Peptides against a protein of PDB entry 3VZA. Designs and how they scored, part 54

Target 1, 98 residues: chain A of PDB entry 3VZA
Amino acid sequence: RVERLCKSKELFEERLGLEIRRIHNEQLQFIFRHIDHKDPDKPYMFTLSINEQGDYEVTSCTPPLDCISEFQLKVRETNNFSAFIANIRKAFTALSFK
Target 2, 62 residues: chain B of PDB entry 3VZA
Amino acid sequence: AAYVTQLYYKISRIDWDYEVEPARIKGIHYGPDIAQPINMDSSHHSRCFISDYLWSLVPTAW

## One batch from the design tools (peptide; aimed at target 1 R21 I31)

Design b2_p30_5_s3 (made by RFdiffusion4, then SolubleMPNN; from b2_p30_5, 16 letters changed)
Fold by OpenDDE base, seed 4:
Structure b2_p30_5_s3 (fold): chain B 98 residues (1-98), chain C 62 residues (1-62), chain A 30 residues (1-30)
Amino acid sequence: as target 1 above (98 residues)
Amino acid sequence: as target 2 above (62 residues)
Amino acid sequence: SLEDIYKELQKYIVTGPDADSLLQKLLAIK
């Protein structure tokens, strides 16, 4: 089972171009790659935590996204984390064309 | 890794077939209405295209 | 299937020592 989980993680990382890291202070770092087709390894990342109220909070976003605050609000309202991540990736993708 | 792997599923709703050859990207995307099979030959696509395609399966509607 | 594995692991999310608050919240999403 452990082997399957490890392999599954690797498949997700490569195929989605998304690495998820657990970092200090109960944060998650989401690192998107495969965004810029001219530079597939260029990282686009944000970090996520839960604030004292128990709400999702984006603690960093590199490069910065104008829409990240809105997305943070939306994910709090809907709890649709899948859409949250997908929209962020979409935003990063749009940014890569600028 | 267990929790992160589960998180990947929560995000993507993709279940990989991990027993196929590495060059084969095979799995199932579980959308809200329909389960969509995934079956790609990675050797015929760029990494970026593959990622873009897979993410296109993930709804962005809140 | 991976789904079966996830379901099996679901019971460890709340009580698992390695599951922090953020992960617990995320993995509790339906």
Scores: peptide ipSAE 0.528, ipTM 0.927, DockQ to the pose 0.123
OpenDDE base, seeds 1, 2, 3, 5: peptide ipSAE 0.370, 0.321, 0.293, 0.311; ipTM 0.921, 0.889, 0.915, 0.919; seed 2 fails the geometry check

Design b2_p30_5_s4 (made by RFdiffusion4, then SolubleMPNN; from b2_p30_5, 14 letters changed)
Fold by OpenDDE base, seed 4:
Parts: C-alpha cells; structure tokens; sequence
Structure b2_p30_5_s4 (fold): chain B 98 residues (1-98), chain C 62 residues (1-62), chain A 30 residues (1-30)
C-alpha cells in the first residue's frame, strides 16, 4: 500500500496546481501552476513567513501583485487563510490574461 | 507530509479519495453550506481546467 | 505507525490546529 500522506500531498499538488515548499530563512514558498492555460507549468509564486508577532508576512511575490499588500492585511484581520490563498490565485489568474 | 497535507485541507477544504484509480479525481469539498462531491475523469480535462474548477469551489469572501 | 499518523492527520483536519499553527509547525521543522 502506498503511503497515504505522501500520496495525498501529490494529489493536492497536481490537482490544485499548488506546491508548498519550505525555503531558507524560515519561509514557505507557494507555487501556483496551471494558471496559464497556454503554459500550464509556468509558475506563479509568493513566499510567506510568520513574523515575531505571529502575523502572516508576504516576503516576495513573483510576478508582483498590486493587491498582495491588501490581501496580507485582510488575512491578518480575518484569519481566513483559505480566502487568502484563493484570492492570490484569482489575482494571478487575472494577471495571466493581461 | 502530515502538516502539509493538513495545510492543503485548510486551504481547499478538500478530502481526497486516495484509493481510486489515478485517472479518477474523487473527493469531497467541505464548504460552509453543504459538502460537495468531486468526481471527475482527469483524462477528459486539461490540468488547468481541473485546477480552475477545484479552486472555484473555494470561497474568496474574507 | 503510518496508519496512526494518517488517522491523526484526519483528526487534525477536523479539529486540529489553525492554518497559522500549521505554518508555524512547518517552519519549526529542522
């Protein structure tokens, strides 16, 4: 039997087109793919940390999003991390059409 | 991988059926109203369509 | 065991830590 947790992770990565990886300096990198239908493997990514106050802090965003600072504020206010990630993906999707 | 998997659930609210054939995308999305079944044949859709569809299940309201 | 870990994960999905807590745990891994 295949290890369930590893399989689950792989399913999420492929089906959501979202990879989550730990990178240097206590950051997590969120890599969206499957955004650009013409180039499904083109990455859209941001990095995230938790600051000393325990708040979400976006440390980079590639390509840059004008709305990312607002989203950071919103997730701090609401603690709705799901909406945070979903809105970022939505913004990346919109950007891919420009 | 446990924490990452849990994080994926916190993000997507999707629970996959891990025992089905690879080409079958089967699971449950848990939204604020009712649970929605997911049951797709991946061979019938592009990867982008599948992802877009699944993300469409995730509310964007703050 | 692997099965126990899986069950624990499922329990955490239902009643476990917040996303923020999970992020902290991920970042705490050596």
Amino acid sequence: as target 1 above (98 residues)
Amino acid sequence: as target 2 above (62 residues)
Amino acid sequence: SLEELYKESLNDIVTGPSANDLLKKLLAIK
Scores: peptide ipSAE 0.615, ipTM 0.931, DockQ to the pose 0.048
OpenDDE base, seeds 1, 2, 3, 5: peptide ipSAE 0.614, 0.614, 0.613, 0.612; ipTM 0.931, 0.929, 0.932, 0.930; seed 2 fails the geometry check

Design b2_p30_6 (made by RFdiffusion4)
Pose (drawn by RFdiffusion4):
Structure b2_p30_6 (pose): chain A 98 residues (1-98), chain B 62 residues (1-62), chain P 30 residues (1-30)
Amino acid sequence: as target 1 above (98 residues)
Amino acid sequence: as target 2 above (62 residues)
Amino acid sequence: SEREELSAKELIQKIIETKEFFPDDEELHP
């Protein structure tokens, strides 16, 4: 029951290396691990809210990505949240080789 | 708890097989077109490869 | 199913509404 839900969350966290936290001020924090193969536990994170207009809003990005504003505009236009998350992870992987 | 796992599905389109040994990464990836099985031995791969591989199943086209 | 019927935005909003019953999670800083 609830055990299955917790198990599903842990499988996703471990397998995708992605953790989602609900934090202060109406925000969710997305934390990617398993990005740098030399340091698998190092996190790359961004925070997101749904603003008063009902739009996706990235409120911070640590470390910064120069393309995340473009991604914000694209996710607003297409409503493709899956691609938004996938493209942010690709950007953090690339940033790790800079 | 259910809302976060539902969002993982929205993001990855993966449904896990919860009835397998912990060492097996088993599930199905869904898409526009036919669903694809996943059945990997976690002992054969690094954590990073597993994560990179699973993420490669997620389309990046907008 | 419920997960298939709701948008990602709607799920985000539901996650955030869980604050009415539970405290905020710890924000992570590197």

Design b2_p30_6_s1 (made by RFdiffusion4, then SolubleMPNN; from b2_p30_6, 14 letters changed)
Fold by OpenDDE base, seed 5:
Structure b2_p30_6_s1 (fold): chain B 98 residues (1-98), chain C 62 residues (1-62), chain A 30 residues (1-30)
Amino acid sequence: as target 1 above (98 residues)
Amino acid sequence: as target 2 above (62 residues)
Amino acid sequence: REAEQMSAFELMKQIIATKKFEPDEEEFVP
């Protein structure tokens, strides 16, 4: 099972181009790659925490996204975490065309 | 580690087939309606295309 | 299955809580 778990993580990282790290200050870092077709390894990332109120809080976003605050509001309202991550990736994708 | 893989599932709703060769991207996407199979030959696509395709399966409606 | 029973929120909390047993990873900086 341990071997499968390791393989599973690697498959998700490569196929989705998404790495998830548990970093300092009780945060998760989400690192998207495979966004820019001209530079597949270029990272697009944000960090996320759960604040004292129990709400999702974006603590950083690189490169910055104008829509990130709205998405934070939406995920708090809907609890649709999947849509939250997918919309962020969509926004990063749009940014890569600029 | 188990929680991270489960989080990937919660994000993507994809379950991989671990019994196939590395070049075969095979799994199941569990959408709100009917489950859809994934079956791709990675040698026929770029890494970016593969990722874009898989993410296209994930609804963005809130 | 456990994956379906736990929400993304709960999973995230569990991942964060593992700091008691596993060291934090380095923050990626490009």
Scores: peptide ipSAE 0.679, ipTM 0.949, DockQ to the pose 0.951
OpenDDE base, seeds 1, 2, 3, 4: peptide ipSAE 0.667, 0.674, 0.661, 0.670; ipTM 0.948, 0.948, 0.947, 0.948

Design b2_p30_6_s2 (made by RFdiffusion4, then SolubleMPNN; from b2_p30_6, 14 letters changed)
Fold by OpenDDE base, seed 4:
Structure b2_p30_6_s2 (fold): chain B 98 residues (1-98), chain C 62 residues (1-62), chain A 30 residues (1-30)
Amino acid sequence: as target 1 above (98 residues)
Amino acid sequence: as target 2 above (62 residues)
Amino acid sequence: REGEELSSFELMKKIIALKETEPWEEEYVP
């Protein structure tokens, strides 16, 4: 099962182009790749924590997204984490088109 | 990585078939209404296309 | 329970909590 778990993570990383890292300061870093078709390895990333109030909090976003604050609000309201991540990817994709 | 893989599922709602060859991207996307089978030959698509396609399965409605 | 279904929120909390027994990963910096 351990091997399968490792394989599963690798499959998700490659196929979704999404890496999730547990980083310092009790944060997760979400790294999107495969966004720019001309540069598939170009990373688009954000970091996420859960603040003392128990709310999702975006602590960084690179490159910056104008909509990230709104998305943070939306995920707090809806608890739709899936849509949250998907919308961020969508926004990064739109950004990649200039 | 158990929790991480579970988180991937919560994000994507995709369950992979782990018994197929690496070049075969096979699984099931569990949408809110209907399950959608995934069955792609990775050799026929770019990495970006594959990712875009898979993410297209994930609803963005809040 | 290993088969217990956890919310995204709960999963994230648990992942973060793993730092107690497993070192955190280096932040990716482009």
Scores: peptide ipSAE 0.652, ipTM 0.941, DockQ to the pose 0.733
OpenDDE base, seeds 1, 2, 3, 5: peptide ipSAE 0.651, 0.649, 0.650, 0.646; ipTM 0.941, 0.941, 0.941, 0.941

Design b2_p30_6_s3 (made by RFdiffusion4, then SolubleMPNN; from b2_p30_6, 13 letters changed)
Fold by OpenDDE base, seed 4:
Structure b2_p30_6_s3 (fold): chain B 98 residues (1-98), chain C 62 residues (1-62), chain A 30 residues (1-30)
Amino acid sequence: as target 1 above (98 residues)
Amino acid sequence: as target 2 above (62 residues)
Amino acid sequence: REGEKLSAKELMQKIIELSKYEPDEEAFVP
């Protein structure tokens, strides 16, 4: 099972171009790659925590996204974490064309 | 890595087939209404295309 | 499916709690 779990993580990382790291200060860092087709390894990332109120809180976003605050509000309202992450990726993708 | 892989599933709703050869991207995306099989030859596509395609399966409606 | 038992938020919390048992990963800095 351990072997499969390791393989699973690697497959998700490569195929989705999304790495998830548990970093300092009780945060997860989400690192998107494969966004820019001309530079597939260019990272687009944000950090996320659960605040004392139990709400999702974006603690950083690089490059910055104008929509990130709205997305944070939306995920708190809907609890649709999948859409939250997917919309962030969509926003990063749009940003890569500018 | 159990929790992380579960989180990936919560995000993508994809379950991989781990028994196929490395070049084969095979799995199932579980949408809200329909399960969509995934079966791609990675050698035929760029990494970016593959990622874009897989993410296209994930609904963005809140 | 066991993966459906915990919410995304709960999973995040579980992952974060692992800091008690293993070191944090290095943050990616471009």
Scores: peptide ipSAE 0.754, ipTM 0.956, DockQ to the pose 0.927
OpenDDE base, seeds 1, 2, 3, 5: peptide ipSAE 0.753, 0.753, 0.752, 0.753; ipTM 0.956, 0.956, 0.956, 0.956

Design b2_p30_6_s4 (made by RFdiffusion4, then SolubleMPNN; from b2_p30_6, 15 letters changed)
Fold by OpenDDE base, seed 5:
Structure b2_p30_6_s4 (fold): chain B 98 residues (1-98), chain C 62 residues (1-62), chain A 30 residues (1-30)
Amino acid sequence: as target 1 above (98 residues)
Amino acid sequence: as target 2 above (62 residues)
Amino acid sequence: REGDSLSPFELMKKIIETSKFEPDEELYVP
């Protein structure tokens, strides 16, 4: 099972171009790659924590996204985490064309 | 890594087929409607295209 | 085994609780 879990993680990382890392201060870092077709390894990242109120909190976003505050509000309201991550990737994709 | 892989599933709703050769991207996407198969030859596509395609399966409606 | 029963919220908390700080500081861009 351990081997399967490791393989699963690697497949998700490569195929989705999404890496999830535990970083300091009880945060997760989400690193998108495969966004810019001209530079597939260029990272598009945001960090996420659960604040003391128990809410999702985006603690950083690189490059910055104008819509990130709205997305944070939306995920808190809807609890649709999948849409939250997908919309962030969509926004990063749009940004890569500019 | 169990929790991380579970989180990937919660995000993407994709379950991979681990029995196929590495060049074959095979799995199932479990959307709100009918589950859809994934079956791609990675040699025919760029890494970016593959990722874009897979993410296109994930609904963005809140 | 908890399986697919945990929400993304719960999974995040579990990952944070059980995972050590791993990535290189250089990868974190505030």
Scores: peptide ipSAE 0.674, ipTM 0.944, DockQ to the pose 0.511
OpenDDE base, seeds 1, 2, 3, 4: peptide ipSAE 0.667, 0.667, 0.662, 0.670; ipTM 0.943, 0.943, 0.942, 0.943

Design b2_p30_7 (made by RFdiffusion4)
Pose (drawn by RFdiffusion4):
Order: C-alpha cells, then sequence, then structure tokens
Structure b2_p30_7 (pose): chain A 98 residues (1-98), chain B 62 residues (1-62), chain P 30 residues (1-30)
C-alpha cells in the first residue's frame, strides 16, 4: 500500500538519480545526482514554482545553466514538462565537462 | 507520496516491476508508439551508467 | 491534458499532507 508508494519513490530516486523536494514558498527543488561519474553524489539542482499566471517559473538554478531561461520559455510554450526535465539534465551533464 | 511518484511517471514514462529482486532493474518505458521493456542487472553497471541509460530513454525533443 | 504535469505540480505544492523539506544539506554540498 503505502509501502509500495515509498518503494516506488526510492526506486525512482536511486535509478534516475533524481530527488524532488517540496520546499518553502510554493517551490519544488529538483536535485540531480549521478551526473559527474567521478563524483556520483554531487548534486545539481534547480527550483521551480507555478506562478500566479499559472506558468512554469524556474526560481533558481545551482550551479547556473545559461540555457535554463530558454528552457523555461520552451516549456511554457509546449507544455512538455518531460522534455524540460530531460533537457535540464543534459545541460547539467554538459556543464560538468566545461 | 502518490503525487511525487505520479510526477516521476510524467517525467520518465517508466513503470517499475515491484515484484523482483533488488538487484534487477525491471520495468516498462512508455511512449508515442509501442511500450519497451527494461530488464537490467544492476550489479553489472555503475550507478551513473544506470541513470544515464535510463534518462536516454526520455525524448529531448520539445 | 497538455497541462496535466503542471496541474500535478500544483497538487504537490498545495497538498498539506506533503511536508516542507529541509534543504541545508544540499546548500552545504554545493
Amino acid sequence: as target 1 above (98 residues)
Amino acid sequence: as target 2 above (62 residues)
Amino acid sequence: SPTSAKELIQKIINDPNIPIEDTDDIWEAL
């Protein structure tokens, strides 16, 4: 029951290396791990809210990505949240080789 | 708890097989077209490869 | 629905049964 839900969350966290936290001020924090193969536990994170217009809004990005504003505009336009997350992870992987 | 696991599905389109040994990464990836099985031995791979591979199943086209 | 992921995010944010989680460990790691 609830055990299954917790198990599912843990499987996703470990296998995707992605954790989602509900934090202050109506935000969710997305934390990617398993990005740098030399340091698998190092996090790359961004925070997101749904603003008063009902739009996706990235409220911070640590470390910063120069493309995340473009991604915000694209996710608003297409409503493709899955591609938004996938492109952000690709950007953090690339940033790690800069 | 259910809402977060639902969002994982929305992001990755993966449904896990919860009835397998912990060492097996088993599930199905869904898409526009036919669903694809996943059945990997976690002992054969690094955590990073597993994550990179699983994420490669997620389309990046907008 | 093309906005279903957004609506689900809103449910996560507004659900009182989901606690606000501490993030100090992440800021220290970064």

Design b2_p30_7_s1 (made by RFdiffusion4, then SolubleMPNN; from b2_p30_7, 18 letters changed)
Fold by OpenDDE base, seed 4:
Structure b2_p30_7_s1 (fold): chain B 98 residues (1-98), chain C 62 residues (1-62), chain A 30 residues (1-30)
Amino acid sequence: as target 1 above (98 residues)
Amino acid sequence: as target 2 above (62 residues)
Amino acid sequence: DPLDTLKLLRKILEDPDIPVEDISEYLEKL
């Protein structure tokens, strides 16, 4: 079972180009790769916490996204975490085209 | 890794087939309406294409 | 259930078996 879980995580990381890490101060870091086809390993990332009210809170976004605040609002309203992550990736993708 | 893998599923709604050869990207995406099979030969695609494709399966509607 | 994801995230953040990672390796690639 442990082997399966480890393999599963690795498959998700590679295939989605998304790494999820726990970092300091009770935050998660979401690192997107495979965004820039010319530089697949270039990371696009944001960090997320759950504030005292129990709401999702983006604590950083690198590179910055103009839409990130709106997305934070939307995920709080809809609780659609999947769409939240997918939209962020979409925004990073658009940003990579400069 | 159990919780993290669960989170990946919550995000992507993809369930992988873990019994196939490494070069085969096989699984099922569980969309809101229907389940869509995934079956790709990774040797035929770039990593970026694969990721883009898989993410294209994930709805962005709020 | 939307609440399930929130609970899941909390479990991740509180799980003592999940290591706290260093973010420095990604900053240099920006």
Scores: peptide ipSAE 0.690, ipTM 0.950, DockQ to the pose 0.898
OpenDDE base, seeds 1, 2, 3, 5: peptide ipSAE 0.687, 0.685, 0.684, 0.684; ipTM 0.949, 0.947, 0.949, 0.947

Design b2_p30_7_s2 (made by RFdiffusion4, then SolubleMPNN; from b2_p30_7, 16 letters changed)
Fold by OpenDDE base, seed 3:
Structure b2_p30_7_s2 (fold): chain B 98 residues (1-98), chain C 62 residues (1-62), chain A 30 residues (1-30)
Amino acid sequence: as target 1 above (98 residues)
Amino acid sequence: as target 2 above (62 residues)
Amino acid sequence: DPLDTFKLLQQILNDPDIPVESIDDVLKAL
């Protein structure tokens, strides 16, 4: 099962172009690749923590997204984490065309 | 890796078939409706296309 | 389940088996 889990992670990373890392200060880093078709390895990333109030908090976003604050609000309201991540990727994709 | 893979599932709602050839991207997406099969030949598509396609399966409605 | 996802994230953040990395590692690799 351990090998299966490792393989699973690798498959998700490659196929979704999404890497998830644990970062210092109790944060998670979400790294999107395969966004820019002209530069598939270019990373688009954000970091996430759970603040003292127990709310999702975006602690960084590179490159910056104007909509990230709104998405943070939305995920706090809806708790739809899947939509949160998907919308961020969508926003990064849109940014890659500008 | 267990928690991280669980998180990937929570995000994507995709379950992979791990018994197929490496070039085959096979799995099931569990959306709000009925489950939809995923079955792609990775050699026929770019990495970006594959990712875009898979993410297109994930609803963005809040 | 929203609570399950929240709990899962907390589990990841508190999992001693997951290595802690630096934010700038990705950018340095460019």
Scores: peptide ipSAE 0.743, ipTM 0.959, DockQ to the pose 0.742
OpenDDE base, seeds 1, 2, 4, 5: peptide ipSAE 0.742, 0.741, 0.740, 0.742; ipTM 0.959, 0.959, 0.959, 0.959

Design b2_p30_7_s3 (made by RFdiffusion4, then SolubleMPNN; from b2_p30_7, 15 letters changed)
Fold by OpenDDE base, seed 5:
Structure b2_p30_7_s3 (fold): chain B 98 residues (1-98), chain C 62 residues (1-62), chain A 30 residues (1-30)
Amino acid sequence: as target 1 above (98 residues)
Amino acid sequence: as target 2 above (62 residues)
Amino acid sequence: SSTDTLELLRKILNDPSIPVESIDDYLKKL
């Protein structure tokens, strides 16, 4: 079972191009790759915490997204975390098209 | 880690088939309607294409 | 449910088996 769990994480990381890490100050870091087809390893990242009110809070976004504050509002309103992550990836994808 | 894999499932709603060869991307996407099978030969696609395809299965409606 | 996700995130953040990593390490693949 331990082997399967490890394999599962690796499959998700590679296939979705999404790495999830725990970082300092009780935050999670979400790193998207496979966004730019010409530079698949180029990372697009945001960090997330749960504030004292119990709300999702984006603490950083690199590169910056104009829509990230709106997405934070939307996920707080809808609690649709899946859509939150998917929309961020969509926004990063759009940003990669210069 | 079990919790991290659970989070990936909550995000993507994808469950992988772990019994297939590494080059085969096989699983099931559990959307709000009908569950859809995933079955791709990774050797025929770029990493970016695969990721884009899989993310296309995830609804963006709030 | 949304509450389940929040609780799951809290479990991850409080899981001693998950290492705390450097915020800058994600750039190493460049």
Scores: peptide ipSAE 0.769, ipTM 0.960, DockQ to the pose 0.731
OpenDDE base, seeds 1, 2, 3, 4: peptide ipSAE 0.693, 0.766, 0.696, 0.766; ipTM 0.946, 0.960, 0.946, 0.960

Design b2_p30_7_s4 (made by RFdiffusion4, then SolubleMPNN; from b2_p30_7, 16 letters changed)
Fold by OpenDDE base, seed 2:
Structure b2_p30_7_s4 (fold): chain B 98 residues (1-98), chain C 62 residues (1-62), chain A 30 residues (1-30)
Amino acid sequence: as target 1 above (98 residues)
Amino acid sequence: as target 2 above (62 residues)
Amino acid sequence: SPNDTLDLLKKILSDPSIPVESIDDYLKAL
């Protein structure tokens, strides 16, 4: 099972172009790659914590997204974490069209 | 890795077939409606195309 | 649970077996 789980993580990372890391101060870092077809390894990332009130909180977004605050509100309202992540990737994709 | 893989499923709703050859991207996407199969030959596509395609399966409606 | 994903995230953030990683390399890449 351990071997399968490790393989699973690697498959998700490569196929979705999404790496999920635990970082300092009880945060998760979500790193999107495969966004820019001309630079597939260029990272687009945000960090997420659960604040003292128990709510999702985006603590950073690089590059910045003007819609990230709205998405934070939406995920708090709907608890649709899947849509939250998917919309962020969609926004990063749009941003890559310089 | 158990919790992380669970999180990937929560995000993507994709369950991979781990028994196929590495070049085959095979699995099932479980959307709100009927489940849809995934079956791609990775050698025929770029990494970006594959990722874009898979993410296109994930609903963005809140 | 009303929010299974939230609980899952809390488990990840409190699991001592999951390493805390540096973000320095990714900041440099941008």
Scores: peptide ipSAE 0.701, ipTM 0.947, DockQ to the pose 0.861
OpenDDE base, seeds 1, 3, 4, 5: peptide ipSAE 0.700, 0.700, 0.700, 0.700; ipTM 0.947, 0.947, 0.947, 0.947

Design b2_p30_8_s2 (made by RFdiffusion4, then SolubleMPNN; its pose is not in this set)
Fold by OpenDDE base, seed 5:
Structure b2_p30_8_s2 (fold): chain B 98 residues (1-98), chain C 62 residues (1-62), chain A 30 residues (1-30)
Amino acid sequence: as target 1 above (98 residues)
Amino acid sequence: as target 2 above (62 residues)
Amino acid sequence: DEEERLRRLEELKRKEEREELEKRIEEALK
């Protein structure tokens, strides 16, 4: 099972172009690649934590997204974590064309 | 790694077939509608195309 | 509105999954 879990993580990272890392101060870093077809390895990333109120909180976003605050509100209202991450990726993709 | 893998599933709703060759991207996407099989030859597509395609399976409606 | 009804049901389902997901995130943060 351990081998399967390791393989699973690698498959997700490569196929989704999404790396999830635990970083300092108890935060998760989400790193998107394969966004810019001209530069597939260029990272687009944000960090996430759960604040003292128990709410999802984006602690950083690079490059910055003007829609990130709205997405944070939406995920708190709907608890649709999947749509939250997918919309961030969509926003990064749109940004890569500008 | 177990918890991270669980997060990947919660995000993508994809379950991979771990028994196939590396060149075959095979799995199942579980959405609100009918489950969709995934079965691609990775040698026929760029990494970016593959990622874009897989993410297109994930609903963005809140 | 059927679409709205379905949306509400899906939202309720997602809220029911919130605690489990939050636990996994917290575990991943450790």
Scores: peptide ipSAE 0.348, ipTM 0.914, DockQ to the pose 0.020
OpenDDE base, seeds 1, 2, 3, 4: peptide ipSAE 0.025, 0.216, 0.181, 0.157; ipTM 0.842, 0.888, 0.885, 0.872

Design b2_p30_8_s3 (made by RFdiffusion4, then SolubleMPNN; its pose is not in this set)
Fold by OpenDDE base, seed 2:
Structure b2_p30_8_s3 (fold): chain B 98 residues (1-98), chain C 62 residues (1-62), chain A 30 residues (1-30)
Amino acid sequence: as target 1 above (98 residues)
Amino acid sequence: as target 2 above (62 residues)
Amino acid sequence: SEEEERLEREEEEREERREELEEKIEEALK
């Protein structure tokens, strides 16, 4: 079972180009790769926490996204976390073309 | 590890076939109304293309 | 020691905050 979980995680990481980490200060880190077709290993990442009110808060974003604040608001309003992650990846993809 | 693995599934709604050869990307994407099979030969595509394709299955509508 | 106990409490509090985040996400993704 544990081995299956490890394999599953590795498959998702490679196929989706997304690594999810538990990091310090009560945060989750989301690291996208396979964004830039010219540099597939270039990381695009953000960190997520909850504030004292219990709302999602993006604590960092590298490279920075102008739309990240809007997405933070949207996920708070809609509670659509899947769309939140997908839209961030979409935004990183758009950024890679600049 | 367990939480993260479940998070991948919950975000993507993709369930992999773990009994297939490594070069075969096989699974099922479970949309709200339709389940779509995934069956790709990874040797025929770049890593970026594969990721882009799989993410295209994930709705971006809020 | 008193200092060790303080550090352990702080670690537990951080773990609880992380768990709250993770549960919030899990609830959203149901």
Scores: peptide ipSAE 0.603, ipTM 0.920, DockQ to the pose 0.023
OpenDDE base, seeds 1, 3, 4, 5: peptide ipSAE 0.601, 0.598, 0.599, 0.599; ipTM 0.919, 0.919, 0.918, 0.919

